# Peptides against a protein of PDB entry 8BZL: the designs that were tried, part 69

Target 1, 228 residues: chain A of PDB entry 8BZL
Amino acid sequence: SYDRAITVFSPDGHLFQVEYAQEAVKKGSTAVGVRGRDIVVLGVEKKSVAKLQDERTVRKICALDDNVCMAFAGLTADARIVINRARVECQSHRLTVEDPVTVEYITRYIASLKQRYTQSNGRRPFGISALIVGFDFDGTPRLYQTDPSGTYHAWKANAIGRGAKSVREFLEKNYTDEAIETDDLTIKLVIKALLEVVQSGGKNIELAVMRRDQSLKILNPEEIEKYV
Target 2, 242 residues: chain B of PDB entry 8BZL
Amino acid sequence: SRRYDSRTTIFSPEGRLYQVEYAMEAIGHAGTCLGILANDGVLLAAERRNIHKLLDEVFFSEKIYKLNEDMACSVAGITSDANVLTNELRLIAQRYLLQYQEPIPCEQLVTALCDIKQAYTQFGGKRPFGVSLLYIGWDKHYGFQLYQSDPSGNYGGWKATCIGNNSAAAVSMLKQDYKEGEMTLKSALALAIKVLNKTMDVSKLSAEKVEIATLTRENGKTVIRVLKQKEVEQLIKKHEEE

## One batch from the design tools (peptide; aimed at target 1 T76, target 2 E21 S152 N154)

Design b1_p20_2_s1 (made by RFdiffusion4, then SolubleMPNN; from b1_p20_2, 6 letters changed)
Fold by OpenDDE base, seed 4:
Structure b1_p20_2_s1 (fold): chain B 228 residues (1-228), chain C 242 residues (1-242), chain A 20 residues (1-20)
Amino acid sequence: as target 1 above (228 residues)
Amino acid sequence: as target 2 above (242 residues)
Amino acid sequence: MPAPVLTPEQQAAVDAALFD
């Protein structure tokens, strides 16, 4: 059957393993990314940390470099592999080019990695999508998405994971220049978008904010509640 | 090419990796392993299912493996897979020590193995390892630590957790009785016995059927100790008196 | 494809372990 072949096109041109990997992404908790004027914001549905689990080891948002952050949805182990390779590339780029990566560069690197895993009979696709945010060295905020196929695009706002459809519909209606006029409004937009799919309000949301010329900041629950 | 496709773990139409799920299910039939983190130490407790009287070597521990001077692990699942993975852990730890002239950080060792596990779920011609592991350790970065890893190559840090048979029930009991911030190694040992007594498919808990190892710090050194049968008997007796 | 053999509770536990 074509669905069992990793690299075989169906008669209608489908790569079923890639499509099925996209279904794996939908099993992940929701992540949202929004590009503001001078801010990028990642919001994620906080996975219910099992009682007695160390929260330090449960991260849906991670830094790839000082200027780049990523949220993922899908297989956590697959995500770790991608994150590690991306981090190595970011460091390598700093050493070889003497500048940090652009957000597009590292996104393209990740996308190329994913694509290669769709074209080898000896490998299954990665079961993850990622939202990659950050600032280029010129201070331009960027948001990219990549999926299991290795495609990537730049976005103003987007979502991945189980609630992505509802969140995207919300963002399509509510993302305006006025809605992102300030950093605070941009953060509020992300929270409101997540609240479309997240139960119990701000307690189940994790937010990461990167402002121009600033490091990634994970907001604490009290800071999040100020925007709810 | 075709031979690899038939043996590669692939996604279902629903985005599931059934071979990983089945490996995880297989672990559910293995002997119970517990890990509990305390303020002054960390412990592993494991069920001994196969007491073969004819075993020539008194293996002090069948399910608990010393990895290096600062770490130990317990395994649930396929024994042969466990042997391969525990050997790999030892090699990784040794290579790190040789390269950096310091012990490998606990989480880094766990991650290194988890990357191997993940690879066996993604690359052709490989099957997932039918093994979950509990890791206990100490390092200068985070102190005493407890980790769990599964066939997917995912891992997490824990204050207390369980793998193998009746793990869900054990975890529920741990959630009820674990006192965050107040857990001593002594209380952790008592809790381990309590949970094992309820979760093991045995009529009566005996010291012969339980392996316990503790990891502590003494005079700036890590001490990994497998409890003697008499010590385990005392713990069981104390539990029966309560 | 292999039929799902996990109970809903088992599946929930697996999903929690595999996906984020």
Scores: peptide ipSAE 0.350, ipTM 0.769, DockQ to the pose 0.676
OpenDDE base, seeds 1, 2, 3, 5: peptide ipSAE 0.334, 0.052, 0.313, 0.047; ipTM 0.770, 0.547, 0.729, 0.518

Design b1_p20_2_s2 (made by RFdiffusion4, then SolubleMPNN; from b1_p20_2, 7 letters changed)
Fold by OpenDDE base, seed 4:
Structure b1_p20_2_s2 (fold): chain B 228 residues (1-228), chain C 242 residues (1-242), chain A 20 residues (1-20)
Amino acid sequence: as target 1 above (228 residues)
Amino acid sequence: as target 2 above (242 residues)
Amino acid sequence: MPAPVLTPAQQAAVDAALFD
C-alpha cells in the first residue's frame, strides 16, 4: 500500500509517510515564534511535568548555539537527534569558518537532514517541526520554521503543534508593526497568541527571549505574569 | 529495497509509531521495577519472577545490572533485548573512560543509549527494543541521579518512578508518599517495599521475589550494593509491623 | 494499518511519553 511505503509517491503525488509525520507534529504541544524588531521570542505550551519528574530533563526550547535557539513539536526522541546534529554543525561551523552560523544556514542544515530522511527507504521521516530563532552576526533577528518534509521558510511569526492553527489565525490578525514596536509588546503578542490555546494562563506557558547580542533568556513565571 | 520498507517502523495516518507503542505495551506486562532517589543515595527495586529452583543461590542479579563503578540499571521487557542494551551501556561507559580518563557522566551514558534506541525506531530493518530501563548513578555534576528510558529513545530524570507491570499504580503511590527534600535512603527503602507489596501480583511479598540495589557514596567513592535476602526480609517484616 | 490496541488511558500515557 502507498501509505506504508516510505519513499514511494502515491498516484496523486503524495508522500504519505511525510504527511503522517506532519500528523505526529500535531500531537505535540503548541509552540509559537515571533520576530520583533530587536528581539526574537519563543513561547511554548508547558507540558505538565509529572510530579516527581526532574524538570531539568524536560525541555521544549533549547539552544543550538549562543545565537540560535529552537522549539519543536512532535516526537521528543526525534527532536533530540536533530538538536544534537544541529549543535555539532554549529560548533563545526565555528571551527571551520571561524564565524557562528547564520540562522538560515543552520535551518537549511536541519531541513536538508529532514529531507534526506524522506528519500531513503531505510529511514522514516522525523516526526517533528521546529521553530528556529536567533540573530545573525550582523544583528538581524530571524525566525524560520521546518517541517518533516524538509521544507523551510522564513517567517515574521508562526506556530507549530496541536494548537498551531488557532495561534496562526491570531497572529495573522494581530501581527502588525505596532504590535512589535517594543520588546515588551512583542513578548505580550506571543503570550496573547498562546492564550488562544492554553487554558490555565501564564502558569502553563514557557517563554524564551533572545535580544541582540544577548544570550537566550528563559522567563520565570513572575516575569510572564507581568505581561498577562 | 522492499524488505527494509516492510520492516521499518512507520507512521500511521494519525502520526503514531505503532511498533513503539506496542513495545511500550509489552513492557507493561514485564516485572515491576522501581527507582527512588534519596538525599544520601538512590535505589532500584525489581520483581523477581523467574525463580528457577535449580538456580544456584548465588546472589545473582536477575534484573539489576552494574554498568560501571558509578552506575547501575534495572530492566523491564524482553530479556534478550535487555542483555544487548546493558552490554552496550557497559561498552559505552568503558570507551568513554578510556578516551577521557574519567567516568562518563550519568546523563551522557543514558543519552548515548537512548540515541541507539531512537535509531532502532527510525532506520530500516530495525525494530524498537522491547525494553524500558531505570538508571541509578552518581557523578560530580549532579550527584545522585535516577533516569528512565523507553523504547522510543526518550528519557527523563526522576525523583521516583516505576516501569513494568502495575507501573501506573506504583507511580501514584510514589506521588503520595514521596517527601521531596526529606527522603533518606532508609525511608526510600521502606517506600519501595510498601509500593512493591501493593503492586506485585503476588499474594505475599517475600524476599526471594524482590531484588534491591542501593547506590551510596562512602569516603568519596560510589558503592553499589545488592541487598542480601536477610536485609530484604527485615525490610518486609518492618513494613508488616507498621 | 494495525488496529489500535491501547485503551484511551494507555494511549494518553503513551502520547505523554512520546510527544512534546
Scores: peptide ipSAE 0.345, ipTM 0.766, DockQ to the pose 0.665
OpenDDE base, seeds 1, 2, 3, 5: peptide ipSAE 0.342, 0.214, 0.323, 0.226; ipTM 0.778, 0.586, 0.745, 0.676

Design b1_p20_2_s3 (made by RFdiffusion4, then SolubleMPNN; from b1_p20_2, 9 letters changed)
Fold by OpenDDE base, seed 1:
Structure b1_p20_2_s3 (fold): chain B 228 residues (1-228), chain C 242 residues (1-242), chain A 20 residues (1-20)
Amino acid sequence: as target 1 above (228 residues)
Amino acid sequence: as target 2 above (242 residues)
Amino acid sequence: RPAPVLTPEQEEAVEAALFG
């Protein structure tokens, strides 16, 4: 019975619905994030966009604000809800505090939102993990991950979704100061990491870069191929 | 597996939402609806199953609903759920118009409903809507648009797509025959008839069993038109002659 | 009759729709 109750701890202290939500994340397309010196990079596995689907509507990387973007793995509909709430918070923060959010702040907001959905019997956990990247006002690049439980941590590099284990193993071996010495090298690292799990090379990768004081740039397939 | 079938808002150990999956399966048994985006318009074509002799010949579109002056939708799934959702779409569109003094952008209307659908998958004591929708519309931002949404609250934009019975086969046919950049509304209508003729379990396609609506722009205004039976007959006849 | 189990193809389609 404990595994069916949304907010009930098992005798051993597990929240099964949160764990099962984490399993939902593993069914999602792989996403990777890497923090460089003066760049943050997100990459996502593009599942074969149905030939007739509008690519505009199949974005797994989204801006939360001018200085923050997010990739996710898991339930797409759940992600939309989180993204919308985060965007509203970013705008609210700008209006009330007169400064953009820090990456940590918005991550904490998202994490708190997720956590609340683990404590209500009337709500299931969000079936998503997120990689949140951006720049703080001081120009510091940041990468955070959050999961269905509402836990979040800062990372140098991380991956979520179906191929996350393989991608993380690659990053653990190849993430060095030399590997992120330049923006281009950082981008190459992300692409190489995704290629561990993506079969068809650069055509099946969505890549976004954010540089200091620059807006989110989504690379086109031709730009990605230059790094392969 | 059956252990998790009864609760609408719980994950299985494998991270599945069975009630959402079952709702999607239920839609697979509904009448076929397809949408095709053209350069000069967008269309919906739907299977009409309820041909009762006692139905007053009032040409009510059974499956195609006008939402506002710039949008229409078609539904596949539970009729009662569809009625609730289509009414909500109309209300959302009207509220937006009143608030902003401009028509709601197509994607925003779709998203607003999808947020409702999603909520019914996440909040306790609710079941997913057993309905998928195709949306056609025009706005000043993206022009002609076609969207599909499902019980999960997910949606996507499409050049052409299909929901309901034999949707997979229909989508396959659309992928083969859809010519990107060259699709006229006339060609789209012909393609719709072709696909319906193959996907509907009928020996012969008849105009009485098909509803078609087109959305076009004329003199800077959106025109939503349900094709008359005679017009559909002509399309079918033309297809039979090719 | 046992509730019809989704075919592997149906499961894949649903998974694609939910997580795609």
Scores: peptide ipSAE 0.335, ipTM 0.787, DockQ to the pose 0.535
OpenDDE base, seeds 2, 3, 4, 5: peptide ipSAE 0.218, 0.325, 0.221, 0.022; ipTM 0.669, 0.775, 0.764, 0.505

Design b1_p20_2_s4 (made by RFdiffusion4, then SolubleMPNN; from b1_p20_2, 9 letters changed)
Fold by OpenDDE base, seed 3:
Structure b1_p20_2_s4 (fold): chain B 228 residues (1-228), chain C 242 residues (1-242), chain A 20 residues (1-20)
Amino acid sequence: as target 1 above (228 residues)
Amino acid sequence: as target 2 above (242 residues)
Amino acid sequence: MPAPVLTEDQEAAVEEALFA
């Protein structure tokens, strides 16, 4: 069976391990990203942190650099490897080019890393999709998505993980220029989108906001409740 | 379908990593390991299953391993895999100390091993490690810490947790009895005995079947101490009197 | 013996652990 080999083409041209890695992503917690005018917002479904678990160690949204952050869906251990590689590249770029990475650059780096794991003997694909958001040096907000295949695209809004279909359908209907006219409206759009799939309301949402010329801010539950 | 279980860790059509799942199942049959974080320390308690009269005490592999001066771990799963991972932890900690002239932060050591564990789930010709670990430690950044890691290379911080046999029941008991912010090391030790007494498949808990280590701070130094059998007997006796 | 099939609860617990 071709599906039992390391990522190889089937006779019909499918990369089954890549497709199956995409199925792993669908088992992950839902993540949503929205690009506003002068803001980028990431939201993630918080699975109820097990009683007695330290919430500090359960982060679905992470900074890659001062101007770039990432959310993911899929295998958490796989995500950690990608995040670490991306962080190293961001720092390397600052040292070698003397400028921070563009959001496209770091997305392309991550995509290339993922692609290499689909082509290298003795490696399985990464079981993750990622939403990468941030600001380019010119202050342009960006949102990218990467998949296990190593493909990437720019988006206005998108979702990944278990509830991605429902969230995406919501965004397709509700993402308008009016809906992102202000930072607060953009945040509200993300929260409303997540509430399509998140049970028990705002307590089960992690939200990160990056405004133009500002650092990543993780909103606390009380701040999130103000938008609900 | 069992079709995806026989080779290198690959995704099933449903996006599952069966070799990782099977490694986790194997750990469910291992001896119970428990960790509890207190305000004034952290502890590991582990079931001793290998009580054999012909076992040479010199070669007695305890389930609790000192990693460095500030960290220890306990293991549930395949002993040979545990030995490899424990040695790797010690090497990572030593290399860090040599490079930075300070002890490795607890979470960083856990993460470094978890990256290795993850790699064994992603690279061909390798199987997952059939081991879960509990880590206890102290560092200047977060103080006393308890971590758990599994064969996937995932990890988390905990106030209290359990791995191995009857871990789900143990975790349920810990959730009921753990008092957040009020847990002393003394109360944590009592809780550990209580949980082990109920979760170990023994008619009576005996000190010979339990290993306990505590990690405390004394005079600005970390102290890792394995409790003597007599001390464990006293804890058991106290529990029986309650 | 056929490898023991994980119960639905065990599968759920594993999925929770892997995708946490």
Scores: peptide ipSAE 0.290, ipTM 0.748, DockQ to the pose 0.540
OpenDDE base, seeds 1, 2, 4, 5: peptide ipSAE 0.065, 0.046, 0.033, 0.132; ipTM 0.615, 0.504, 0.721, 0.637

Design b1_p20_3 (made by RFdiffusion4)
Pose (drawn by RFdiffusion4):
Structure b1_p20_3 (pose): chain A 225 residues (1-47, 50-199, 201-228), chain B 238 residues (1-200, 205-242), chain P 20 residues (1-20); non-standard residues A62 YCM
Amino acid sequence: SYDRAITVFSPDGHLFQVEYAQEAVKKGSTAVGVRGRDIVVLGVEKKAKLQDERTVRKICALDDNVCMAFAGLTADARIVINRARVECQSHRLTVEDPVTVEYITRYIASLKQRYTQSNGRRPFGISALIVGFDFDGTPRLYQTDPSGTYHAWKANAIGRGAKSVREFLEKNYTDEAIETDDLTIKLVIKALLEVVQGGKNIELAVMRRDQSLKILNPEEIEKYV
Amino acid sequence: SRRYDSRTTIFSPEGRLYQVEYAMEAIGHAGTCLGILANDGVLLAAERRNIHKLLDEVFFSEKIYKLNEDMACSVAGITSDANVLTNELRLIAQRYLLQYQEPIPCEQLVTALCDIKQAYTQFGGKRPFGVSLLYIGWDKHYGFQLYQSDPSGNYGGWKATCIGNNSAAAVSMLKQDYKEGEMTLKSALALAIKVLNKTMLSAEKVEIATLTRENGKTVIRVLKQKEVEQLIKKHEEE
Amino acid sequence: SYVPSPDKPYVPSPYPELYD
């Protein structure tokens, strides 16, 4: 089989294929995640008439208690999502507990890291925001990128214009903003309205303590706008 | 040998996949192919690129392929690659029926093939398939459905879409004329002739298939030349 | 060890549907 080393070091210590994978992420639609007190919210920018909205969604459930949003190559994202879904079931089988948000993040990050050091393969061209709750009810938000690095965040953005949205969230992520569920959802819509020039072209989802993923209707989003 | 390896599965500096993009260029030079969803069925309209006089026409169709009892598809791009992929679609549909004893839902069949196409872009060092497919079908979950896939493995559901030559002009005509939720098969047939009239008219130059439900059973039929010649006459009056 | 390069200006893709 094909064994060419695709990801290699360059002078100055750069892994060019990883950096190019990060460029693919920037070409992706904006995704925003905010961790609230008892709620986590994901929002994504949408790119059209005659298209079925159900089929092209950027927010996916990995397990009953974990879901994710992504930016970058949509085909690479389907592969990573299905790999994570299979791992969530393997964990329930072996430990008899649902996966922690951190566990599945670590798994997705290590999968991505393996694709930066394996022969015959290019890196995954996606970043992911992963949200959910732990056994003790603690809300979580993690980010993964193509290098396999992962971190926890109070709030974050990925994809096109993520730097601008991040700078908005830095000034606006306060206790007042995450005091209630309505204000937590509102902060995500405001963060997206900073780069979407829009309001009717946004998808949003909410996850509450042990209540599973709820995707908001267009009519419910119109009320906030 | 590193010297002769064209490296088909790497990123460009901008995060692009050049072989995928070049494959999409090949599809844009293929015969026009469009699909329209309506309340009582789904249809595929295709430009025949085999319009030579000395051809025999031995099959019931040239560009439209039955995948299983409830599904059909059409292709744009490299014909040989399309043969490999359509054979694989039939195998996936039968593997699902064997396992679950029920027909494969349409989206599950599209996802399964797209995973194969995505693998060719990430590992193996091979050229990708130069094929875009339109899928039409019916399942107990979502009823009548239309899907499109491209060489990278991306797919989407559509009420109407077009692939191949002059597809951008065709998508424009569909946005204007398609009445969302009010389309019947007869009106969708009229719109298909209208769209192919601009982007290309003769019955020998086109191929039309319809998918409907009759007595709880799916019917997939290629329209005879007589029915197509009558549809072309009915439009010229407009 | 891997060292990240500075950020480059944004360049659009001729096929944005691959990313969106």

Design b1_p20_3_s1 (made by RFdiffusion4, then SolubleMPNN; from b1_p20_3, 7 letters changed)
Fold by OpenDDE base, seed 1:
Structure b1_p20_3_s1 (fold): chain B 228 residues (1-228), chain C 242 residues (1-242), chain A 20 residues (1-20)
Amino acid sequence: as target 1 above (228 residues)
Amino acid sequence: as target 2 above (242 residues)
Amino acid sequence: PYVAAPEKPFVESPYPELYE
């Protein structure tokens, strides 16, 4: 069976291990990203953190650099590897090029990393998708999505994980220029999108916002409730 | 069908890594290990199973390993795998010390090993390690810390947790009795005995079957101490009186 | 372009902690 092999082509042109890695992504909790006019917002379904678990070590949203953050869905351990390599690249870029990475650049780096793991002998694909958001040095907000294959695209809005289909359907209907006219409206859009799949309202949502020339801000539950 | 469980580094059609899951299952049958974080210290408590009368040397600790001056770990799973991983932890810590002339931060040591574990789930020709670890430590960044890692290379920080046999029941008990912000090392020790008494399949808890280590700070230095049998006996006795 | 297989029914892992 071709699906038992290392990442190889089936007779009909499928890479089964890549497709199965995409199934691993669907086992992750939902993440959503929205690009506003002067804001990028990541929203995630809060993982049921065990009562005794340190919340500091449970992060679905992480900074890659001062101007870039990422949410992922899928295998947690795989995500750590990707995040660490991306962070190293961001720092390397600052040292060698003397400028921070563009969001597209770091996305392409991550995508290339993932792609190599689909083509290298004796390696399985990464079982993660990522939403990568941030600002370029010119102040342009960006949102990218990448999957286990190493494919990446720029988006106005997108979602990954178990509820991604429903969230994307919502975004396709509700993402308008009016809906993202202000930062607050953009945040509301993300919350509404997540509420399509998240139970119990704002208590189970984590939101991260990045504004132009500002660092990543994780909203506290009280701040989130103001938008619900 | 188990057609995808033969290879170590392939996804099932459902996106599962069966060899990782099987490794975790194997750990569920290993001896119980507990970790509890307190305000003034952190502890490991582990079930000692290998009590053979013909053993020449009573190993000071079967399941608890000192990693460096500021960290220790407990293991649940395959002993040979545990030996390899604990040795690797010591090497990583030593290399860091040599390079930076300061002890490795606790989380950084944990992540370094977890990256190795993860690699054994992604690179062909390798199987996952059949080991979960509890880490206790102190560093200047976060103070006292407790971590858990599994065969996938996933890890997390904990206030209290359990690995090995009856871990789910132990975790439930810890959730009920752990008082956040008010946990002293003394109360943590009592809680550890309480949980072990209920989770170990023994008629009577004995000091010979339990290993306990504490990590504290004294005069600006980390002190890792394995409790003597007499001390453990006293803890058990106190529990029986309550 | 690469065409993914049709969506499969969601099957929960016995170890959901592996995924985030």
Scores: peptide ipSAE 0.368, ipTM 0.775, DockQ to the pose 0.746
OpenDDE base, seeds 2, 3, 4, 5: peptide ipSAE 0.341, 0.357, 0.357, 0.310; ipTM 0.751, 0.766, 0.768, 0.709; seeds 3, 4, 5 fail the geometry check

Design b1_p20_3_s2 (made by RFdiffusion4, then SolubleMPNN; from b1_p20_3, 6 letters changed)
Fold by OpenDDE base, seed 3:
Structure b1_p20_3_s2 (fold): chain B 228 residues (1-228), chain C 242 residues (1-242), chain A 20 residues (1-20)
Amino acid sequence: as target 1 above (228 residues)
Amino acid sequence: as target 2 above (242 residues)
Amino acid sequence: AYVPRPEKPFVESPYPELYE
């Protein structure tokens, strides 16, 4: 029965459910990732937390492991599933291989998971893209992006979500070695990039910073304002 | 667009999950449920629509379910789906208790169910649950808590919120009247009555049409209490006098 | 060669809470 095959090829060779899942991603708020020299930075557009909502339960940036964090855009519930699977894999890898995952490894895992959901009977694609940042054991900063299709690539900088096009255009123009020469400049670059699409300035931005040999730090609003 | 409406939960060309949206729409027609977090407790207030005189069992609570000693929930949507989900919540809570010899943290219980809900939006041959839930609870980590979940498997913590019929209007009223940091359970109860009086599709609010449960801490124990009809009547009367 | 569809205009969902 056709009801079991959710993601199938069209006559013209398209996987429509994957393409439509990519449209779901565009309904998410903007996320940006930038790889600096010794820093990786994730910035996200804060969805205006509804008055009376607990901000603690609204997370667009999450840690996957001590050395890896992720921002996503798209279906919130789908993201939670992917995040949980990735976290389990990170822990499993530590137990089995006795080393933390590389950023590429966990990205590939997530990508493979997504790909399987594009090919498995009775499953729809995940409606999320992710920016995955972190440090490999050798201290190399990494940034990866993955989309609903299960494709992934390494980036110097990238963006996902509703404002991704504008943010990417900004990054293409402004990402230079000089622009990322220092940690502070790298953070400023992310903020400037987000300000292309975020209304009302720094109050609507969340930033996560991971420096070499340091844990993930979520910047508070006061810290963000220093860069604006 | 309509071609995608009849199948298993799939993406529309615009990236929408119509079956999830339709489930949420169905919930909009369900009885109103309110949750309010106070400093000294948390409450659920729910509209009781099916007052059938021929109902043999005076269901003490049709819409409010005790999940464990530390948590309760209220449901808006398809009753049969609600029964399945509330049973699942109880099972999850008991399994956790058995495994860890401590009560499940509130958010973990909510998340566990939300993962199930999400799965029913992603796996073929399944439809979304036509149910939103409000959860009230206490745990040692965060104290009193209020959560809301929807058919997508999304959830969030709230100071006050509403699901079901006229939920948007109710939320607006809650936003206006909720005083963060100053909300007592007594004030929360009064606020619940105020909001229900305005949002329920009834000519006059009566105690027969409202279920209220409170969750408090007494002597280091969680107490979940469903208010008696007389207590609800008193709350309504007080509101009418103000 | 897989040719992606042209970018569609942004359409708001009636349920924006589903997306983050």
Scores: peptide ipSAE 0.376, ipTM 0.783, DockQ to the pose 0.751
OpenDDE base, seeds 1, 2, 4, 5: peptide ipSAE 0.328, 0.306, 0.358, 0.292; ipTM 0.743, 0.613, 0.794, 0.679; seeds 4, 5 fail the geometry check

